# Designs tried in a protein design run: peptides against a protein of PDB entry 4U39. Part 9

Target 1, 302 residues: chain A of PDB entry 4U39
Amino acid sequence: SIKVIGVGGGGNNAVNRMIENEVQGVEYIAVNTDAQALNLSKAEVKMQIGAKLTRGLGAGANPEVGKKAAEESKEQIEEALKGADMVFVTAGMGGGTGTGAAPVIAQIAKDLGALTVGVVTRPFTFEGRKRQLQAAGGISAMKEAVDTLIVIPNDRILEIVDKNTPMLEAFREADNVLRQGVQGISDLIATPGLINLDFADVKTIMSNKGSALMGIGIATGENRAAEAAKKAISSPLLEAAIDGAQGVLMNITGGTNLSLYEVQEAADIVASASDQDVNMIFGSVINENLKDEIVVTVIATG

## One batch from the design tools (peptide; aimed at target 1 S272)

Design b1_p30_4_s2 (made by RFdiffusion4, then SolubleMPNN; its pose is not in this set)
Fold by OpenDDE base, seed 1:
Structure b1_p30_4_s2 (fold): chain B 302 residues (1-302), chain A 30 residues (1-30)
Amino acid sequence: as target 1 above (302 residues)
Amino acid sequence: AKPITLNLKSGKVLKGYLYENGSIFAISKP
């Protein structure tokens, strides 16, 4: 089984966005210290952590409270994650609960033997230096607790959105990028008929790889596949080029008109931008909600 | 699912499966 655990406000917003986009084949778990915020989750499983410590009032933007809350609730977290083959831990770093609890939850998942993938955001620069420093500490702790860590630099989202984009929409886009990171991987595993061999190959590419880079490209029109792939490998979300990556996960999502030629063209672009000896996992997904749009997600590991 | 082989222009060969819904899963191994 695949479990997605949203931790704190940002993680739970991302989980809500995943549910709204009908990401299939995964179980959703919402974790928070704030009981009121947790009640707004669309996840089937809702877990309040640190009930004794916080009394449901949240972590007060203190990562140490988030950490202690997860430690207090360790047994409940273990029970919720039990039997998972893969666990996605998603959080917005810089806050109290997400920053503190996500590494603890990730370690619990890893100790249970799940392939543990972190998909987290760095705060926007405008959220202030304190949040950036807290996020850096949380990301460092996540890196030790996960098999693969995807870090989304929120400031790079500002490069792909309109300059007049309201702050609220920038946060929604961050939630959407978190969704795309999780979905880009989960669609490759949760597809009906994927044999256990495919998960073993994913484990080979993702196990103990540390930091991963994610690029996203979206395009329409006649050259949409090529353009989407080019945008993905040159995505502002990539902190570095993928040419040195030892592993690549590629997802191509399109409508019912997605052709084999388009799939091959996009895969060729990504492969050509990668190391010659790169281990590449490729998946194409049909989404009927996509009309003429193609979305390419590239995750580079190693 | 039907076995498929994708021969990329780059020279990479991806082997995998085509599913009934049109989804493809393929892997390149060194």
Scores: peptide ipSAE 0.329, ipTM 0.885, DockQ to the pose 0.821
OpenDDE base, seeds 2, 3, 4, 5: peptide ipSAE 0.326, 0.258, 0.264, 0.242; ipTM 0.884, 0.818, 0.816, 0.810; seed 4 fails the geometry check

Design b1_p30_4_s3 (made by RFdiffusion4, then SolubleMPNN; its pose is not in this set)
Fold by OpenDDE base, seed 2:
Structure b1_p30_4_s3 (fold): chain B 302 residues (1-302), chain A 30 residues (1-30)
Amino acid sequence: as target 1 above (302 residues)
Amino acid sequence: AEPITLKLKNGKVLKGYRYSNGSIFAISKP
């Protein structure tokens, strides 16, 4: 089974966005120290952590409280993650609960033998230096606790959105990028009929790889597949080029008119931008809600 | 599902399956 665990406010917002977009084949778990915030989750499984420590009042933006809350609730977390083949841990770094609890939860998943993938955000620079420093500590702890860590630099989202984009829309876009990171991988695994061959190959590409790079490209029109692929490999979300990547996960999502030629053209572009000996897992997914749009997601490891 | 082979311009070969809904999964094998 695949489990997605949202940790703290940012992680739970991302999980809500995943549920709203009908991401299939995954079980959703919402974790928070704030009981009122947790009640707003759409996840089937809702877990309050650190009930004794925090009394449901949240972590007060203190990562040490988030850490201790997860440690207090270790047995409950273990039970919720039991039997998972893969666990996605999603959080907004820089807060109390997400920053402190996400590494503890990730370590629990890894200790249970699940392939553990972190998909987390760095705070925007405008959220202040304190959040950036807390996020750096949380990301460092996540790196040690996961098999693969995808870090989304929120400031790079500002390069993709209009300059007049309201702050609340920038946060929604961050939640959407978190969704795309999880869905880009989960769609490759959750497709019926692939389960046995593909999960071993996914494990080979993602196990003990440390930090991964993520790029997203969206395009429409006659050359949409090539344009989307070019945008993905040059995405502002990429902190570096993917030319040295030894492993690549590629998802192409399109409408019912997605052709084999478009799929091949996009795969050619991504493979040509990667290492010559790159191990590539490729999936194309049909989303009937997409009309003329193609979305290419690239995750580069190694 | 039907078996498919994608031959890339760089010479890489991806092998996998096309599903009834049009979805494709393919991997590069060493």
Scores: peptide ipSAE 0.314, ipTM 0.872, DockQ to the pose 0.800
OpenDDE base, seeds 1, 3, 4, 5: peptide ipSAE 0.306, 0.298, 0.284, 0.300; ipTM 0.872, 0.868, 0.860, 0.869; seed 3 fails the geometry check

Design b1_p30_5 (made by RFdiffusion4)
Pose (drawn by RFdiffusion4):
Structure b1_p30_5 (pose): chain A 294 residues (1-190, 197-206, 209-302), chain P 30 residues (1-30)
Amino acid sequence: SIKVIGVGGGGNNAVNRMIENEVQGVEYIAVNTDAQALNLSKAEVKMQIGAKLTRGLGAGANPEVGKKAAEESKEQIEEALKGADMVFVTAGMGGGTGTGAAPVIAQIAKDLGALTVGVVTRPFTFEGRKRQLQAAGGISAMKEAVDTLIVIPNDRILEIVDKNTPMLEAFREADNVLRQGVQGISDLIALDFADVKTIMKGSALMGIGIATGENRAAEAAKKAISSPLLEAAIDGAQGVLMNITGGTNLSLYEVQEAADIVASASDQDVNMIFGSVINENLKDEIVVTVIATG
Amino acid sequence: EIEEELEEKEEEEEEEEEEEEEEEEEEEEE
């Protein structure tokens, strides 16, 4: 019983993307102050929060509103979250609802005893000062409210994509990366949560590599451990979760070869949750998701 | 750098295997 909660617009897209990617084994909840944007969520559960406060008009990039909106819907949320063994709280930071509401929701989930992993994007630098400041104030609040907070620096999306990809695609990739962040874990729980719980505090950074071809598992792992999303050295990690995904052609040679690359870059005595998952919709593509905690 | 770390890790694994084999041989002799 693991629930992925998209909070605000940032999470709304990630949840959509997760659903679009047919990420299995989770119950999705899209939570928004913005009734219009919420109605775009492909989530079965659409929770409009702050209906009294925002009248479906959203938080206006005011985290305080997203917060008061979440506090207003404190009871509706717990109801939706009760029975969750694990709650992914996915949101865009820098907004109102995502920045405000996610800590309220993630804290509720944490109080509910669920393993609360918040997976958020820090706004692109280009989103400006308000976005940066609010998310920073917001990411700070997400840390206090989750067990593990995987923060995806959107600015690093721009290092990864072609220098000329339009902004729309840059935001889109941030959504996918958020999805990639949750799927990277949720695919490994579809198992004692104390295992993943022992891996879940402090902040967390993740990396992703995607490769195709003859030497792809290593290419993917190398890209994953060195990825711009992963800002710090992995040897600094106390715990590392590794996810290898590939087609039905995923061999153990490829799997361990990527595991060896991720392992050698991590501390030797590091705790590790490692999985390889077969995605039939993949052909020659392979995706290594690496999440380091420490 | 990554390749060097992998080579060092493989060398350490080979040395550990050799030490395990020597311990097995000593047990057999006993």

Design b1_p30_5_s4 (made by RFdiffusion4, then SolubleMPNN; from b1_p30_5, 15 letters changed)
Fold by OpenDDE base, seed 3:
Structure b1_p30_5_s4 (fold): chain B 302 residues (1-302), chain A 30 residues (1-30)
Amino acid sequence: as target 1 above (302 residues)
Amino acid sequence: MLEERLKERKEKEKRKKEEEEERKKKEEEE
């Protein structure tokens, strides 16, 4: 089974966005130290952590409180994760709960033998130096606790959105990018396409890879596959060019009109931009909601 | 490799910001 755990405010918002986009074949778990915020989760499983420590009042933007809250609730986390083959741990880094608890939860998942994938955001620079420093510590702890850690640099989202984009919309786009990162992987396993991957294929690319970056491209029209692939490999979210990656996981998602030619065209573009010795795997997914859109998601590992 | 390239890019962006701040400071002093 695949489990997606949203940890803290940003992680829970991402999970809500996944549920709203009907991401299939995954079980959703919302984890928070704030009981009021947790009640707003759409996840089937809602877990309050650190109830004794925090009394449900949250972590006060302190990662050490988030860490201790997850440690207090270790047995409950283990029970919720039991029998998962794959665990996604999603969080906004820089906060209290997400930064502190996500590494603990990830370690629990890994210790249970699940393929453990972190999908986390770095805070925007405007969130201040304190959040950036907290996020750096949390990302370092996540890296040790996961098989693969996808890090989304929120400041690069500002290169994709309009300059006049309100702060609230920039956060919603960060939640959407977290969704795309989880869905881009989970759909390869859970959702049929023209080229299906098994869990073993994904595991070969994601096991013990450490840091990863994600690129996303969306396009429509006659050249949509090529345009989506070019946008994915040139994505501002790819802080390093794909040519330096040791592994590439590619998802080509389209509507019911997705052709095998479009899948091959997109794959060839990503392969041509990658090193010759790259371990590349790609899958295709059919999503009826995309109509005329193609979404290419690239995860670069190594 | 990725982490090293990320560090180099961050150092380049930091230097560029420092140069831009130093340029602004000079333009305010003239």
Scores: peptide ipSAE 0.220, ipTM 0.624, DockQ to the pose 0.017
OpenDDE base, seeds 1, 2, 4, 5: peptide ipSAE 0.209, 0.218, 0.212, 0.200; ipTM 0.616, 0.623, 0.617, 0.610

Design b1_p30_6_s2 (made by RFdiffusion4, then SolubleMPNN; its pose is not in this set)
Fold by OpenDDE base, seed 3:
Structure b1_p30_6_s2 (fold): chain B 302 residues (1-302), chain A 30 residues (1-30)
Amino acid sequence: as target 1 above (302 residues)
Amino acid sequence: SAAAAAAAAARAAAAAARRAAREARLAERE
């Protein structure tokens, strides 16, 4: 089974966005130290952590409180994760709960023998130096606790949105990018397409790979496959070029009109941008909610 | 956009150059 755990405010917003987009074949768990925020979760499983420590009042933007809250609730986390083959841990780094609890939850998942994937955001520079420093510590702790850590640099989201985009919409886009990172992997396993991957294929690319980067491309029209692939490899979210990655996981998602030719064209473009010795795996997904759009998601590992 | 296509082409060209440089370094070690 695949489990997605949203940790703290940003992680829970991402999980809500996944549920709203009908991401299939995954079980959702919302984790928070704030009981009021947790009540707004759409997840089937809602877990308040550190109830004794925080009294449901949250972590006060302190990662050490988030860490201790997850440690207090270890047995509950273990029970919720039991029997998962794969665990996604999603969080916004720089806060209290997400930064402190996500590494503890990830380690619990890994100790249970699940393929453990972190999908996390770095805070925007405008959130201030304190959040950036807290995020750096949380990312370091996550890297030790996961098989693969996808890090989304929120400042790069500002390159793909309009300059006049309100701060609230920039955070919504960060939640959407977290959704796309989880869905881009989970759909390869859980959602039928033209080319299905098994869990063993995904495990080969993601097991013990450390840090990863994600690129996303969306296009429509006659050259939509090629354009989506080019946008994915050129994505601002890819802080480094895809060249030099040891592994590449690619998802080509389209509507019912997605052709095998379009899948191959997208795959060839990403392969041509990757190193010759790269272990590249690609899958195709059919999403009936996509009319004429193709979405290419690329995850570069190593 | 034309700018995004140009950036993608530039990245693909840079990747091809790095592959060729890696292949050359591998061939020197054999």
Scores: peptide ipSAE 0.010, ipTM 0.431, DockQ to the pose 0.036
OpenDDE base, seeds 1, 2, 4, 5: peptide ipSAE 0.009, 0.086, 0.008, 0.155; ipTM 0.451, 0.586, 0.420, 0.611; seeds 2, 5 fail the geometry check

Design b1_p30_6_s3 (made by RFdiffusion4, then SolubleMPNN; its pose is not in this set)
Fold by OpenDDE base, seed 1:
Structure b1_p30_6_s3 (fold): chain B 302 residues (1-302), chain A 30 residues (1-30)
Amino acid sequence: as target 1 above (302 residues)
Amino acid sequence: SAAAALAAAAKAAAKAARKAETEKKLEEKK
């Protein structure tokens, strides 16, 4: 089974966005120290952590409280993650619960022998230096606890959105990028497409790879596959080019009109931007909700 | 459902991979 565990406010917002977009084939778990925020989760499984420590009042933006809350609730987390083949741990870094608890939860998933993928955001620079420093510590701890850690730099989302985009929309876009990252990988495993990957291929590319970067491209029209692929490899979310990556995971998602030619065209573009010795895997997914859109997700590992 | 079949296939693949890793570790200890 594939489990997605949202940790803290940002992680739970991402999980809610995944559920709203009908990301299929995954079990959703919401984890929080704030009982009121947790109650707003759409996840089937809701877990309050650190009930004794926090009394449901949250972590007070303190990562050490988030860590201790996850440690207090270790047995409950183990039970919820038991039997997962893959675990996505999603969190917004820089807060109390997400920053502190996500590494603990990731380690529990890894110790259970699940392929453990972190998908986390760096806070926006406008959230202040304290959040950036807390996020850096949480990301470092996540890197040790996961097989692959996808880090989304929220400041790069501001390069994609209009300059007049309200702060709340920038956060929604961060939640959407988290969704796209999880969906891009989960669909490769859980959604039969034109090209199916097995879990062993995904495990080979993602196991013990450390940090990963994600690029996303969306396009419509006659050249939509090529345009989406070009946007993905040049995505502002890629802090570096995909050249030098040891592994590349590509997802091509389209509607029922997605052709094998479009899949090949997009794959060739990503391959041409990758090193010759890169271990590249690509899958294609049909999403009936994508009418004329193609979404290309690229994850560069290593 | 196709999702349940694929979740079962993923579970079977993960179980096979764990078995192969266990067998490899058992061979390395011999």
Scores: peptide ipSAE 0.019, ipTM 0.435, DockQ to the pose 0.014
OpenDDE base, seeds 2, 3, 4, 5: peptide ipSAE 0.000, 0.000, 0.000, 0.018; ipTM 0.326, 0.342, 0.376, 0.432; seed 2 fails the geometry check

Design b1_p30_6_s4 (made by RFdiffusion4, then SolubleMPNN; its pose is not in this set)
Fold by OpenDDE base, seed 2:
Structure b1_p30_6_s4 (fold): chain B 302 residues (1-302), chain A 30 residues (1-30)
Amino acid sequence: as target 1 above (302 residues)
Amino acid sequence: AAAAAAAAAARAAAAAARKAAVEARLAERE
C-alpha cells in the first residue's frame, strides 16, 4: 500500500490539495500538533501528536516541540504506517510541527521497511531568516531519515507564477507543487497508463538516493510532448541541471489522446539532457481531465 | 534590492544557458 502523511500545516494543506484533485491509489494521513487545524483536514486518518506536550495548541513554530511531539506519539505513528510498502512524508519546512515531526515520522516509516520519500518545501525568503534556518535543520534531518528527499524551493515558485501573485496564492502554488511531486510518483504505480511501472522499478531509482529535485512541464499543441519535456528539464524548481543526476524518474501524463510516440519523444528529450550513465525510468499516466495537455514530471536523484 | 535583481538575472541566464545546451545536444543527435 502507498501512504501519504501530511505533517503540520503545510503538509496537511498539500494532502487536502491531493484529495481535492482525486489522487488515487493512496491512503492519506494527516498529522498535526494543532487539534483545530487537524480538524480541517480532509484525510481519512487524522492523528494528533504530542497531545500531552502541546495540549493540541500546536508547536509554536518551534521544531523541537514538533520533534518531541512525534517522539511522544511514536507507537501511534508506527501503527498508522504499518503495512505500507511506500510512505510519502510531506511537509512545509521552517514551521514547528512539519520541521520537527517530519524527520521522526520518516525514520519510523524507514524502520518499518517502507520506501520512504520526503516531499518538502523550503520557506520563501520573505518568511524570514529564522524559518530558513529552521528549514535547513529539518531538511538535513529528513535527508538522513528518507530514501529520497524531494526539496521544493518555494522562492522558485515565484519564477513560475505572475509577479503580482498574492502571498496567499504563492502558498497555494507551493501546496500544488507538493501535490504534483507526490502524484507524479504515486500515479506511476497506482494509475494505469500506456507504460506502467511496478513498485520494484520505482524502488530501484528512489532507494537510498538522498536529495532529489523535481521539474514540471505542461504544454499543448502538436509538439506538446517535446515542449512539456523541455519545460520540465528547464523548470525553475530544478536548482541543479539534470546533467549530473544519477537517477531520473519521469512521469508523462496526458489525456486519452496521449500517444506512445509522444511518450517516447518526451523520454528521449529527458534522456538526452541527462548523463549517459543515468538510470532513467519513465512511465505514462492517462488522466481523462487533461484535454490536450501533457504534463511531464521529472525527479532527478543524486 | 539590486543584489536580488542581479541574482534573479543570473538565474534567468543560467536557465537560458541550460535550455540552449539541451537544444544544442538535441540538434547534434539529429
Scores: peptide ipSAE 0.022, ipTM 0.532, DockQ to the pose 0.045
OpenDDE base, seeds 1, 3, 4, 5: peptide ipSAE 0.021, 0.023, 0.007, 0.019; ipTM 0.526, 0.552, 0.285, 0.496; seed 3 fails the geometry check

Design b1_p30_7_s1 (made by RFdiffusion4, then SolubleMPNN; its pose is not in this set)
Fold by OpenDDE base, seed 4:
Structure b1_p30_7_s1 (fold): chain B 302 residues (1-302), chain A 30 residues (1-30)
Amino acid sequence: as target 1 above (302 residues)
Amino acid sequence: MKILILVSAKGHEDLKKKIEEQAKKLEEAK
C-alpha cells in the first residue's frame, strides 16, 4: 500500500489538495500538534501527536516541540504506517510541527521497511530568516531519515506564477507543487493500467538516493508534449540541471487525446537531458480534466 | 485515470524499444 502523511499545517494543506484532486490509490494520514487545524483535514486518518506535550495547541513554531510530539506518539505513528510499501512524508519546512515531526515520522516509516520519500518545501524568503534556519535543520534531518528527499524551493515557485500573485496564492501553489510531486510518483504505481509497474524498479531508482530534483512543465498546442518536457527539464524548481541523473521518474499526464507520439517525444527529451545509462521509469496517465493540456513531471535521482 | 504506457528502462535504446513494445500491445488490444 501507499500512504501519504501530511505533517503540520503545510503538509496537511498539501494532503487536502491531493484529496481535492482525487489522487487515487493512496491512503491519506493527517498529522498535527494543533487539534483545531487537524479537524480541518480531509484525510480519513487524523492523528494528533504530542497531546500531552502540546495539549493540542500546536508546536509554537518550535521544531523541538514538533520532534518531541512525534516521539511521544511513536507507537500511534507505527500503527498507522504498518503494512505500507511506500510512504510519502510531506511537510512545509520552517514551522514547528512539520520541521520537527516529519523527520521522526520518516524514520519510523523507514524502520518499518517502507520506501520512504520526503516531499517538502523550503519557506519563502519573505517568511523570514528564522524559518529558513529552522527549515535547513529539518531538511538535514529529513535527508538522513528518507530514501529520497524532494525539496521544493518555494522562492522558485514565484518564477512560474504571475508576479502579481498574492502571498496566499503563492502558498496554495506550494501546496499544489507538493501535490504534483507526490501524484507524479503515486500515479505511476497506483493507477490501474495495461501494464503494472514493478515496485522493485521504483525501489532501484528511489532507495537510498538522498536528494532528488523535481521539474514540472505544462503546455498546450501542437508541440505541447515537447514544450512540456522542455519546461520540466528547465523548470525553475530544479536547483540544478538533470544532466548526469542516474535515475529518472517521469510522468506524462494528458487528456484523452494524448498520443503515443507525444509520449515518445517527451520521454526522448527527458532521457536526452539525463545520463546515457539512466534508469528511467516513464508513465503516461490519462486525466480527462486536462483537456488539451499536457503536464510533465520529472524526478531526477543520483 | 488510466495508464496508457508504463516503461522501466535503462538507457535510451532500451527506453525506445520498450515504448515500441508497449505501443504494439496497445494496438493489439484495440
Scores: peptide ipSAE 0.291, ipTM 0.816, DockQ to the pose 0.871
OpenDDE base, seeds 1, 2, 3, 5: peptide ipSAE 0.239, 0.192, 0.216, 0.239; ipTM 0.783, 0.741, 0.757, 0.783

Design b1_p30_8 (made by RFdiffusion4)
Pose (drawn by RFdiffusion4):
Structure b1_p30_8 (pose): chain A 294 residues (1-190, 197-206, 209-302), chain P 30 residues (1-30)
Amino acid sequence: SIKVIGVGGGGNNAVNRMIENEVQGVEYIAVNTDAQALNLSKAEVKMQIGAKLTRGLGAGANPEVGKKAAEESKEQIEEALKGADMVFVTAGMGGGTGTGAAPVIAQIAKDLGALTVGVVTRPFTFEGRKRQLQAAGGISAMKEAVDTLIVIPNDRILEIVDKNTPMLEAFREADNVLRQGVQGISDLIALDFADVKTIMKGSALMGIGIATGENRAAEAAKKAISSPLLEAAIDGAQGVLMNITGGTNLSLYEVQEAADIVASASDQDVNMIFGSVINENLKDEIVVTVIATG
Amino acid sequence: SLKKFEADDGSFVLVGKKDEILEELEKMKE
């Protein structure tokens, strides 16, 4: 019983993307103050929060509103979250709802005893000061409210995509990366949560590599451990979760080869949750998702 | 300790120390 909660617009897209990618084994909850944007969520559960406060008009990039909105819907949320063994709280930080409400939601989930993993994007630098400041204040709050907070620095999306990909695609990739963050874990729980719990505090950074071809598992792992999303050296990690995903042609040679690359870059005595998952929709593509905690 | 979980589709999850996971992967590969 793992629930992925998209909070605000940032999470709304990630949840959509997860659903679009047919990420299995999770119950999705899209939570928004913005009734219009919420009605775009492909989530079966659409929770409008702050209906009294925002009247479906959203938080206006005011985290205080997203917060008061979440506090207003404190009871509706717990009801939706009860029974969750694990709650992914996925949101865009810098907003109002995502920045405000996610900590409220993630904290509720944490109090509910669920393994609360918040997976958020820090706004692109270009989103400006307000976005940066609010997320910082927001990311700070997400850390206090989750067991593990995987923060995806959107600015690093721009290092990854072609220098000329339009902004719309840059935001889109942030959504996918958020999806890639949650799927990277949720695919490994589809198992004693104390295992993953022992891996879940402090902040967390993740990396992703995607490769195709003859030497792809290593190419993917190398890209994953060195990825711009992953801002710090993995040897600094106390715990590392590794997810290898490929087609039905995923070989153990490829799997270990990538595991060896991730492992050698991590501390020797590191705790590790490692999985490889077969995605039939993949052909020659392979995706290594690496999440380091420490 | 090493924990190993396998799915019918060939997917798996290993939980443990790095060296334990690498040793188990080498056995599986062989």

Design b1_p30_8_s1 (made by RFdiffusion4, then SolubleMPNN; from b1_p30_8, 12 letters changed)
Fold by OpenDDE base, seed 3:
Formats: structure tokens, sequence, C-alpha cells
Structure b1_p30_8_s1 (fold): chain B 302 residues (1-302), chain A 30 residues (1-30)
């Protein structure tokens, strides 16, 4: 089984976006220290952590409280993650619960033997230095607790949105990028009818790889596949070139009109961005909810 | 070794080396 666990406000927002976008083949778990915020989650499994410590009032933007809350609820977390082959841990770094609890939860997943993937955001610079420093600590802890860590630099999102985009919309876009990161991987593994994917091959590419880079491209029109692929490999979300990667996960998602030519064209473009004959997981996924859009997600590991 | 997983709706997943994947996609199109 594949489980997605959203931790804290940002993580839970991302999980809500995943549910709204009908990401299939995964179980959703929402974790928070704030009981009121947790109640707004659309996840089937809702877990309040640190009930004794926080009394449901949240972590007060203190990562140490988030950490202790997860430690208090360790047994509950273990039970919720039991039997998972893969666990996605998603959070917004810089806050109390997400920053503190996400590494603890990730470590629990890893200790249970699950392939553990972190998908987290760095705060925007405008959120302040304190949040940046807290996020740095949380990211460092996540690196030790996961097999693969995707870090989304929120400031790079500002490069892909309109300059007049309201702050609230920038946060929504961050939630959407988190969704895209998880979905880009989960669609490769958990797509109904493709579940027979040998998980050993996924582990070969993702186990103990540390930091990973993610690029996303979306396009419409006649050259949509090529444009989406080019956008993905040149994405502002990529903090470095993918040419040195040891492994690549690529997903191309389109509607029922997605052609094999388009799939090949996108594959060629992404493949050309790597100089090595890398290990690759390549997915072509039909999503009936997509009309003219093609989405290309590239994750480079190692 | 290239592994191929296919779904009835035309979705598929390929696992292998980049060169193997590209070769397969080329052959499938012909």
Amino acid sequence: as target 1 above (302 residues)
Amino acid sequence: MLKVYEREDGSFVLVGKKSEILAYLKEKRE
C-alpha cells in the first residue's frame, strides 16, 4: 500500500488538494497538533498528535513542540503507517508542527521498512528569517529520515506566477506543487492496473538517494508534449541541472487523445537532458479529466 | 532488463535504462 501523510497546516493543505484532484491508489492521513485545523482535513484518517502536550492548541510555530508531539504519539503513528510499502511525507517547513513532526514521522515510516519519500517546501523569503532558519533545521532532519527528499523552494514559485499574484494565491500554488510532486510519483506506482510494478525497481531508484530535484511542465496546443517536456527540464523548481542524476522518474500525463508520438517526443527531450544512460521509470498516464493539457513531471535522484 | 507494464486504457510504465526505454518507444510506434 501507498500512504500519503500530510503533516501540519501546509501538509494538510496539500493532502486536501490531492483529494480534490482525485489522486488515486493512495491512502491519505492528516496529522496535526491543532485539532480545529485537523477537523478541516478531507483525509479519511485524521490524527491529532501531542494531545497531552498541546491540548489541541497547536505547536505555536515551535518545531520542538512539533517534534515532541510526534514522539508522544509514536505508537499511533506506527499503527497508521503499518503495512505501507511506500510513505509520502508532505509538509511545509518553517512552522511548528510540520517542521518538527515530519522528520519523526518519516523516521517511523523508514523504521517500518517503507520506502519513505519526503516532499516539502521551503518558506517564502517574505515569511521571515525565523521561518527560514526553522525550515533549514527541519530539512536537515528530513534528509536523515527519508530515502528521497524533494525540497520545493517556494521563492521559485514566484518566478512562474504573475507578479501581481496575491500572497494567498502563492501559498495555494505551493500546495499545488506539493500535490504535483506526490502525484507525479504516485501515478507511476499506484495507477490502477499498473500496481504490478515491481516495487524493487522503484526502491533501486529511490532508496537512500538523499535529495532529489523536481521539474514540472504543463502545456496545451499542437506542440504541447514538447513544450511541457522543455518546461519540465528547465523548470525554475530545479535548483540544478539534471544531467548528473543517477536516476530519473518521468511521468507524462494527458487526456484520452495523448498519442504515442507525443509520449516519445517528451521522452526524447527529457532523456537528452541527461548525459548518462540512467536508470529510469517512465510513465505515460491517461487522465480522462485532462482535455488538451499535458503535464510532464521529472524527478532526478542521486 | 526493460520491464513493461500496460493498462487497458493505454497507460503504461517502463522501467529500465534510458536507452532501453527510448528503443522500446521507437519500436512501439513503428
Scores: peptide ipSAE 0.644, ipTM 0.957, DockQ to the pose 0.889
OpenDDE base, seeds 1, 2, 4, 5: peptide ipSAE 0.640, 0.640, 0.641, 0.644; ipTM 0.957, 0.956, 0.957, 0.957

